# Peptides against a protein of PDB entry 5EIB, part 64

Target 1, 366 residues: chain A of PDB entry 5EIB
Amino acid sequence: VDLEPGTMDSVRSGPFGQIFRPDNFVFGQSGAGNNWAKGHYTEGAELVDSVLDVVRKESESCDCLQGFQLTHSLGGGTGSGMGTLLISKIREEYPDRIMNTFSVMPSPKVSDTVVEPYNATLSVHQLVENTDETYCIDNEALYDICFRTLKLTTPTYGDLNHLVSATMSGVTTCLRFPGQLNADLRKLAVNMVPFPRLHFFMPGFAPLTSRGSQQYRALTVPELTQQMFDSKNMMAACDPRHGRYLTVAAIFRGRMSMKEVDEQMLNVQNKNSSYFVEWIPNNVKTAVCDIPPRGLKMSATFIGNSTAIQELFKRISEQFTAMFRRKAFLHWYTGEGMDEMEFTEAESNMNDLVSEYQQYQDATAD
Target 2, 366 residues: chain A of PDB entry 5EIB as posed
Amino acid sequence: VDLEPGTMDSVRSGPFGQIFRPDNFVFGQSGAGNNWAKGHYTEGAELVDSVLDVVRKESESCDCLQGFQLTHSLGGGTGSGMGTLLISKIREEYPDRIMNTFSVMPSPKVSDTVVEPYNATLSVHQLVENTDETYSIDNEALYDICFRTLKLTTPTYGDLNHLVSATMSGVTTCLRFPGQLNADLRKLAVNMVPFPRLHFFMPGFAPLTSRGSQQYRALTVPELTQQMFDSKNMMAACDPRHGRYLTVAAIFRGRMSMKEVDEQMLNVQNKNSSYFVEWIPNNVKTAVCDIPPRGLKMSATFIGNSTAIQELFKRISEQFTAMFRRKAFLHWYTGEGMDEMEFTEAESNMNDLVSEYQQYQDATAD

## One batch from the design tools (peptide; made by RFdiffusion4, then SolubleMPNN)

Design b1_p12_3_s3 (from b1_p12_3, 6 letters changed)
Fold by OpenDDE base, seed 4:
Structure b1_p12_3_s3 (fold): chain B 366 residues (1-366), chain A 12 residues (1-12)
Amino acid sequence: as target 1 above (366 residues)
Amino acid sequence: MAPKRAPLPGRR
């Protein structure tokens, strides 16, 4: 789905374009112009019914529908505005199904789109209410990984998207291979989301490899485990040491000893025990899949529900507030039928979410 | 060099 045809043409002409049904390409002509309100109230609202018709048709063809997975950007108008409209409409029609998102958070390091903080804040407001699971894939973190860790002097969207694809492949491993932990979206939610609003995940991946620099490192289970818990491997620009883990899932891939994995996972938890809440027992889950990712002997994927995710929301909120106080570009949103109160409501709800994370960070076992 | 940056809003 896109509000621009050129994106669909790029997918269709791509190496995997033939895996998608032609009738499932739903697209507009005008785009959202990086405006959430165009995506949500105008251009996106004109297209949403055609998307819902496809969603219904594909849902009816499922023997066992678990839920939905959306991949979108929160900085752009289509992914943010139309994406959150679509989530709302799907939630209304399928209230018993899991809503999962891969939400790409904007960063001034990656984009010069000045209104990205508005689009992100308005999107987060919708995601708090209408999703069950949200993987926070932060362009800030992706850029920092590419630049600092992968030593890419000029990171590209191709480099960032390679990290996104590795992360998405990692977190979906248990859904794609039988007999794993979190084998369905609902079990993932039960294991990862102790409180309904606190469903924003910090993903991480090891080993980090750029496109074209496939260093076949002989990685060990200890090295994978250590890298997976390193803040530099997080796809969200938060330091887990500034918060506490509510829940963690670790997905190992490749031929390795389950015993060695369990030993290393216990060691890393014990070493980092101060960064876990003590009042959620057995809050770390581990899976091992014998099938490695393509081009690697082994990998580890991390999913963290951490109160440190508030650093990401604070960053967006600060950027939002700095623009909103100046009433900068508001006429572009209000001109599409949006009320200025929705900006204040979205800011408030995101600040409430930050306060909730802080409350659970400071909570002790009584 | 920075990544290819997205254009400002309203630039088609």
Scores: peptide ipSAE 0.009, ipTM 0.496, DockQ to the pose 0.023
Fold by OpenDDE base, seed 3:
Parts: C-alpha cells; structure tokens; sequence
Structure b1_p12_3_s3 (fold): chain B 366 residues (1-366), chain A 12 residues (1-12)
C-alpha cells in the first residue's frame, strides 16, 4: 500500500515482486506530501476502503488468522497518517486479532523533514490506542549503529533498511518456525506486554559487526548475548540503563547449545539485575531456532519492553512542542480537515505514556 | 513549501 505509485513499481520490479498478488497492490496517485492529515483524512481516506477489501479477502483465505503486521514510517504522511487510519479500521473490523507494527521513528539525523515530529506524535497517539505490539525502529539508533558500530561513513537508507530487515526477520522467527516460544502473536503479547498501553518494544540484533572486523569476530553465544544487551545495539535510541526492563524476549538462531544459551541469558540477567523490574517474575523469555539467518552461522534478536523507551517519546515530544508552540505548519494539517485539538490530545497521550513508563520504572515490589 | 521528503540517499 502507498499513496504514490512509484513505490509499487519498485516492489514489482524487485526480486520478490512476484510473491505478491497484483490485486494486492493498492496505491494512490497524489501522495501524502509528508502530511499526516493527508494520509489520515483525505488522500488516505479515499484509498482505505480499497485496502480493507484486500485485507478482508486475504483474511478470509486464512485458516487461522492471528492478526496483522504493519510496516510503516511515522515521519512520512502515508506511513503515519494512512498507516494509522488502516490500523484503526482493521481494529474496528477485527477487534479480537492482534495488531502488530514495525514503526520507524523519525530522526533529524536521517531526514530534514521539519514536520516529522507532528507526524510521529499523531501516529504514536493512534498506536497507543490501536496496536497490541509495536516495534520501535528508530532511524536515530539505526544511523548511530551504521556510523559507530558498522563504521559506515555515510549511512544510506539501504544500510538502515538492512538493519530493519535483519530485525524483522529475527523477531518473526518464532512465527515462521513451529515449536518455538512465542509461536503466535497473542503469546508474544501475553509474554511481552504486562500493561496494555506499554506495548512499545526496543528491538536489537546481533551480530552487528563492521566489514573490517567480521572475519575476526567469533560468533559465539556469549558474544551474541553480550552484544544483544548492549545499549549500542538497540534499534531504539534509548539507553536501557536509564530504565528498567518490564519484559525481554531473546531469539537465538543457528546451531547452538540450549544449555549455553540458558547459562548466558541467566548471566546477563544477573549482571544487569538492576535494569529489570523485580516484581514481574520470569520476565525474560528465550527461544532457539536451529535455522540461522542467511549469511550468518548464528544470530540473536532482542525484544525489550523497557521503561527507557520513554527517552524516544520524550525526544519526539520535545521536538513536537518546539514546533507546536510556534504553530509552525499547522495550517497544512488543518487545511486537510484535522482539528488543532488532535495535536494537543496526541501530545497529552504521549506524555501520559511517558508518565506511565516512569511510574512502572519507579515501582517497587510491595 | 510542502515538507519535501528528504531525498532517499541515492542507491549507490
């Protein structure tokens, strides 16, 4: 789905273009112009029914529909505005199904689009209410990983998207291979989301190694475990050491000892015990899949529900507030039928979410 | 001016 046709042509011409049914390519002509309100109320609203018809058709063809997965950008008007409209409409029609998102958070390090804080804030408001699981993929963190860890002097969207694809492949491993922990989206939600609104995940992937160091780095369970819990490997721009993990899932891939995995996972929890909440028992889950990702002998994928994710939301909120106080560009949104109150409501709900994360960070076992 | 999409850093 896109509000621009050129994206669909790029997918069709891609190496996997033939895997998708031609009728499942739903696209507009005008685009959203990086405006959430165009995605949500105008251009996106004109296209949404055609997308829902495809969603219905594909859902009816499922023997056991678990839920939906959306991949979108919160900085762009299509991914943010139309993406959240689709989430809302799908949630209305399928209230008993899991809504999962891969939500790409905007960063000034990656994009000069000045209205991204508006699009992100308005999107987060919708995601808080209408998703069950949201992987926060932060372009700031992706950029920093590419630059600092991978030693890429000028990170490209191709480099960022490589990290995204590795992470998406990692977190979906349990869904794609039977007999794993969190083998369905609902089990993942039950294990990862102790409080319904606190469903925003910090993803991470290991190994992340610069091209020059790849040949010298051993792919071992200890190294994967250590890197997976390193703040520099988080694909959300927050430091887990500034918060507490509510829940964690670790997905190991490749031929490894389950015993060694369990030992290393216990060791990392014990070493970092101050960064876990003590009042959620058995809050770390581990899965091992014998099938490695393509091109690696072993990998680990991290999913963290951490109160440190509030740093990401605070960054967006600060940027939002600095623009909104100036009423900068508001007329572009209100001109598409959006109310100025929706900005204030979205800001409030995101600040409430930050406060909720802080409350659970400060909570002790009574 | 409409917020321009930051040009995708070109596929090298």
Amino acid sequence: as target 1 above (366 residues)
Amino acid sequence: MAPKRAPLPGRR
Scores: peptide ipSAE 0.018, ipTM 0.498, DockQ to the pose 0.026
Fold by OpenDDE base, seed 5:
Structure b1_p12_3_s3 (fold): chain B 366 residues (1-366), chain A 12 residues (1-12)
Amino acid sequence: as target 1 above (366 residues)
Amino acid sequence: MAPKRAPLPGRR
């Protein structure tokens, strides 16, 4: 789905364009112009019914529909505005199904789009209410990984999207291969989301290796475990050491000893015990899939529900507040039918979410 | 002024 036709042509002409049905390409002509309100109330609203017809048809063809997975950006107008409209409409029609998202957070290091803080804040407000699971894929973190860890002098969207694809492949491993922990979206939600509003995940991937160092790196279970818990391997720009893990899932891929994985996972928890809440029993889950990712002998994917995710929301909130106090570009949103109150409500709900994460960070076992 | 699209980093 896109509000621009040229993205669909790029997907169709791509190496995987043939995996999608031609009739499942729903697109507009005008685009959202990086405006959430165009995506949500005007251009996106004209297209949403055509998308829902495709969603219904594909849902009816499922033997057992678990839920939906949306991949979108929160900085743009289409991914943010139309993406959250689509989430809302799907939630209304399928209230008993899991809504999962891969939400790409904006960064001023990656994009010069001045209104990204508005689009992100308005989107987060919708995601808090209408999603069950959200993977926070932060362009800030992706850029920093590409530059610092991968030693890319000028990171491209292709380099960032490679990290996104590796992360998405990792976190969906249990859904795609039989006999895994969290083999369905609902089990993942039950294991990862102790409180309904606190459903924003910090994904991480190991190994992250520069092209120059790839030949010299041993891939071992201890090394994968150590890297997976390193803040530098997180796809969200938060330091887990500034918060506490509510829940963790670790997904190992490749031929390895389950015993060695369990030993290393216990060792890393014990070493980092101060960064876990003590009042959620058995809050770390581990899965091992014998099938490695393409081009690697083994990998580990991390999913963290951490109170440190508040650093990401605080960053967006600070940028939002600095623009909103000046009423900068507000007329572009209000001209599409939005009220200034919707901005204030979205800011408030995101600040409430930050306060909730802080409350659970400071909570002790009674 | 409409929010300028960040120039897509050129396809090399």
Scores: peptide ipSAE 0.028, ipTM 0.502, DockQ to the pose 0.025; fails the geometry check
Fold by OpenDDE base, seed 2:
Structure b1_p12_3_s3 (fold): chain B 366 residues (1-366), chain A 12 residues (1-12)
Amino acid sequence: as target 1 above (366 residues)
Amino acid sequence: MAPKRAPLPGRR
């Protein structure tokens, strides 16, 4: 789905364009112009019914519909505005299905789009209310991984998207291969989301190795375990050491000892015990899939529900507040039929979410 | 031809 035809043509002409049905390419002509309100109330609203017809048709063809997975950006008008409109409409029609998102957070280090804090805040408001699970993927963190860890001198969107695709493949491993922990979206939600609003995940991937160092690096279970808990491998620009883990899932892939995985996972928890809440028993889950990702002997994917994710929301809120106090560009949103009150409601709900994360960070086992 | 990877905006 896109409000621009050129994105769909790029997917169709790509190496995997033929895996999708031609009729499942729904697109507009005008684009969203990086405006959430244009994605949500005008251009996106004209296209949404055509998308819902495709969603219904594909849902009816499922033997067992678990839920939906949306991949979108929160900085752009289509992914943010139309993406959250689609989430709302799908939630209304399928209230008993899991809504899962891969949400790309905007960063001023990666994009020059001045209105991204508005689009992100308005999107986060919708994600708090209408999603069950959200993987927070920050373009800044992806860039820093590409530059510092992968030693790429000039990271591209294709290098960032490679990390995203590896992470998405990792977190969906248990859904795609039988006999795993968290084998369905609902079990993942039960294990990862102790409080309904606190459903924002910090993903990570290991191994992350530069091309020049691959030949000298052993792929071992201890090294994978250490790397996936390293703040430098987090795909969200938050330091887990500034918060506490509510829940963690680790997904190992490849031929390895389950005993060695369990020993290393226990060791990393004990070493980092101060960064876990004490009042959630058995809050770390581990899965091992014998099938490695393509081109690796083994990997580990990390999913963290951490109170440190509030750093991401505080950054967006600070940027939002600095613009909104000046009413900067507000007329571009109100001109598409949006109310100024929706900005204040979205800011309030995101600040409440930050306060909730802080409350659970400071909570002791009394 | 593989589509040329777009560079990140603002970092020339």
Scores: peptide ipSAE 0.005, ipTM 0.454, DockQ to the pose 0.017

Design b1_p12_3_s4 (from b1_p12_3, 4 letters changed)
Fold by OpenDDE base, seed 5:
Structure b1_p12_3_s4 (fold): chain B 366 residues (1-366), chain A 12 residues (1-12)
Amino acid sequence: as target 1 above (366 residues)
Amino acid sequence: APPRRAPLPGRR
């Protein structure tokens, strides 16, 4: 789905364009112009029914529908505005199904789009209420990984999207292969989300290796485990050492010893015990899939529900507040039918979410 | 209109 035809043509002409049905390409002509309100109330609202018809048809063809997975950007107008409209409409029609998102967070290091803090804040407000699971994929973190870890002098969207694709492949491993932990979206939610509003995940992937170092790097369970818990490998620009893990899932892929995985997972928890809440028993889950990702002998994917995710929301909130106090570009949103109150409500709900994460960070076992 | 995405340098 897109509000611009050129994106769909790029997907259709791409190496995987033939995996999608032609009738499942729903697109507009005008685009959202990086405006959340165009995505949510005008251009996106004109297209949403045509998307819902496709969603219904595909849902009816499922033997057992678990839920929905949306991949979108929060900095743009289409992914943010129309993406959150679709989430709302799908939630209304399928209230008993899991809503999962891969939400790409905006960064000033990656985009010069001045209004991204508005689009992100308005989107986060919708995601807090209408999603069950949200993978926070932060362009800030992706850029820093590409530059610092991968040693790319000029990171491209292709380089960032490669990290996104590796992460998405990792976190969906248990859904795609039989006999795994979190084999369905609902089990993932039960294991990862102890409190309904606190459903924002910090993903991570290992190995992350620069092209020049690939030939010299061993792929071992200890190295994968150590790298997976390193703050520099988080796909969200938060330091887990500034917060506490509520829950963790680790997904290993490749031929390895389950015993060695369990030993290394216990060792990393013991070394980092101060960064876990003590009042959630058995809050670390581990899975091993014998099937490695393409081009790797072994990998590990991390999913963290950490109170440190508040650093990401604080960054967006600070940028939002600095613009909103000046009413900068506000007329572009109000001209599409929005009220200034919707901005204030979205800011308030995101600040409440930050306060909730802080409360559980400071909570002790009684 | 809100500023269009500056294309990251390197979309060839």
Scores: peptide ipSAE 0.042, ipTM 0.590, DockQ to the pose 0.025
Fold by OpenDDE base, seed 2:
Structure b1_p12_3_s4 (fold): chain B 366 residues (1-366), chain A 12 residues (1-12)
Amino acid sequence: as target 1 above (366 residues)
Amino acid sequence: APPRRAPLPGRR
C-alpha cells in the first residue's frame, strides 16, 4: 500500500515483485507530502476502503487468522497517517485479532523532514490505543550500527533496510517454524506485555560484524548472547542501562546446544540483574530454532520490553513541544481537517505513557 | 509541500 505509485512500481519491478498478487497492490496518485493529516483524513481516507477490501479477502482465505503485521514509518505521511487509519479500521473490524507493527521511528540524523515529530506523536497516540505489539525501529540506531559496528562510511537506506529485514526475520522465526516458544502472536503478547499500554519493544540482532572482521570472528553462543544484550546492538536509540527490563525474549537460530544457550542466558541475566524488575517472575523467555538465517551459521534476535524506551518517546515529545509551541507548520494539518486539540491529546497520551514507564521503573517488590 | 525526505546520501 502507498499513496504514491512509484514505490509500488519499484516493488513490482524488484527481484521479489512477482511473489505478491497484482490485485494486492493498492496505491494512490497524489501522495501524502509527509503530512499525517493527508494520510489519515484526506488522501488516505479515499484509499482505505479499497485496502480493507483486500484485507477482508486475504483474511477470509486464511485457515487460522492470528492477526495482522503492519510495516510502516512514523515520520512520513502515508506510513504514519494512512498506516494508523488502517490499524484503527482493522481493529474495529477484527477486535479479537492481534495487531502487530514494525514502526520505523524518525530521526533528524537520517531525514530533513521538519514535521516528523508531529507525524510520530500523532502516530504513537494511535499505536498506544490500537496495537497489541509494536517493534520500535529507530533510524538513528540503525545508522549508528551501520557506521560504528558495520564500518560503513556512508550508510544507505539499503544498509538500514538490511538490518530491519534481519530483525523482522528474527522476531518472526517462532511464527514461521513449528515447535517454538511464542509460536503465535497472542502467546508473544502474553509473554512480552505485562501491562496493555506498555507494548513497545526494543529489538536487537546478533551477529553484527563488519565485512573486514567476519573472517576473524567466531560465531559462538557466548558471543551472540553478549552482543544481543549490548546497548550498541539495540535498534532503538535507548540505553537499557538507564531503565529496567519488564520482559525479554531471545530467539536463537542455528545448530547449537540448548544447554549452552540456557547457561549463557542465565549468566547474562545474573550479570545484568540490576537492569531487570524483580517483581515479574520468569520474565526472560528463550527459543532455539535449528534453521539458521540465510548466509549465517547462527544468529540471535533480541526483543526487550524496557522502561528505557521512554528515552525515545521523550526525544519525540521534546521535538514536538518545540514545534507546537511556535505553531510551526500547524496550518498544513488543520487545512486537511484536523483540530489543534488532536495534537494536545496525542502529546498528553505520549507523556502519560512515559510516566507509566517511569512508575514501573521505580517500582520495588513490596 | 513539506520538504521531501532528503534521500540518505547514496540513493541516486
Scores: peptide ipSAE 0.032, ipTM 0.547, DockQ to the pose 0.025
Fold by OpenDDE base, seed 1:
Structure b1_p12_3_s4 (fold): chain B 366 residues (1-366), chain A 12 residues (1-12)
Amino acid sequence: as target 1 above (366 residues)
Amino acid sequence: APPRRAPLPGRR
């Protein structure tokens, strides 16, 4: 789905374009112009019914529909505005199904789109209410990984999207291969989301190796485990050491000892015990899939529900507030049928979410 | 119109 034809044409002409049904390419002509309101109330609203018809058709063809997975950006107009409209409409029609998102967070390090804080805040407001699971993929963190860890001098969207694809492949491993922990979206939600609003995940992937060091690193379970818990490998720009993990899932892939995985996972929890809440028992879950990712002998994928994610929302909120106080660009949104109150409500709800994360960070076992 | 996405360095 897109409001622009050119992106869909790029997907269709791409190496995997033929895996999608032609009828499942739903697209507009005008685009959203990086305006959430165009995505949500005008251009996106004109296209949403055509998307819902496809969603219904594909849902009816499922033997066992678990839920929906949306991949979108929060800085744009289509992914943010139309994406959240679709989430709302799908949630209304399928209230008993899991809504999962891969939400790409905007960063000023990656994009000069001045209105991204508005689009992100308005999107987060919708995601808090209408999703069950949201993977926070921060373009800032991806850029920093590419530059610092991968030693790419000039990170491209291709390099960032490679990290996204590896992460998405990792977190979906349990859904794609039988006999794993969190084998369905509902089980993942039950294990990862102790409080309904606190469903924003920090993903991470290991191994992350620079091209120059790949030849010299043995991939070992200890190294994967250590790298997976390193703050520098988080795909969200927050430091887990500034918060507490509510829940963690680790997904190992490749031929390895389950015993060694369990030992290393226990060791990392014990070493980092101060960074876990003590009042959620057995809050770390581990899965091992014998099938490695393409081109690797082994990998580990991290899913963290951490109160440190509030740093990401605070960053967006600060940027939002700095623009909103000046009423900068508001006429572009109000001209598409938005009320100025929707901005204030979205800011409030995101600040409430930050406060909720802080409350659970400070909570002690009695 | 709102500012467009700056291309990341390295897209020709």
Scores: peptide ipSAE 0.039, ipTM 0.560, DockQ to the pose 0.024
Fold by OpenDDE base, seed 4:
Structure b1_p12_3_s4 (fold): chain B 366 residues (1-366), chain A 12 residues (1-12)
Amino acid sequence: as target 1 above (366 residues)
Amino acid sequence: APPRRAPLPGRR
């Protein structure tokens, strides 16, 4: 789905374009112009019914529908505005199904689009209410990984998207291979989301490899475990040491000793015990899949529900506030039928979410 | 229109 035709043509002409049904390509002509309101209330609203018709048709063809997975950007008008409209409409029609998102957070390091903090804040407001689990894929973190860790002097969208694809492949491992922990979206939500609003995940991946530098390092289980818990491997620009883990899932892939994995996972928890809440017992889950990713002997994927995710939301809120106080570009949103109150409500709900994370960070076992 | 993203090198 897109509000621009050129993205669909790029997907269709791509190496895997033939895996998608031609009738499942739903697209507009005008695009959202990086305006959330165009995605949500105008251009996106004109296209949403055609998307819902496809969603219904594909849902009816499922033997056992678990839920939905949306991949979108929160900085752009289509992914943010139309994406959150789709989430709302799907949630209304399928209230018993899991809503999962891969939400790409904007960063000024990656984009010069001044209005991205508005699009992100308006999107987060919708995601808090209408998703069950959201993987926060932060362009800030992706850029920092590319620049600092992968030593890419000029990171490209191709480099960032390679990290996104590795992360998405990692977190979906348990859904794609039988006999794993969190084998369905609902079990993932039950294990990862202790409080309904606190469903924003910090993903991480090890080993970090660029598309151009296949460092075939023979990684060990200890090295994978250490890298997976390193803040530099997080796909969200948050330091886990500034918060506490509510829940963690670790997905190991490749031929390795389960005993060694369990020993290393216990060691990393014990070493970092101050960064876990003590009042959620057995809050770390581990899975091992014998099938490695393509081009790797082994990998580890991290999913963290941490109160440190508030650093990401604070960054967006600060950027939002700096523009909104100046009423910068508001006429582009209000001209599409938005009220200025929706900006204030979205800011308030995101600040409430930050306060909720802080409350659970400071909570002690009574 | 709001300022478009400067395309990072690699989006054609």
Scores: peptide ipSAE 0.031, ipTM 0.563, DockQ to the pose 0.027

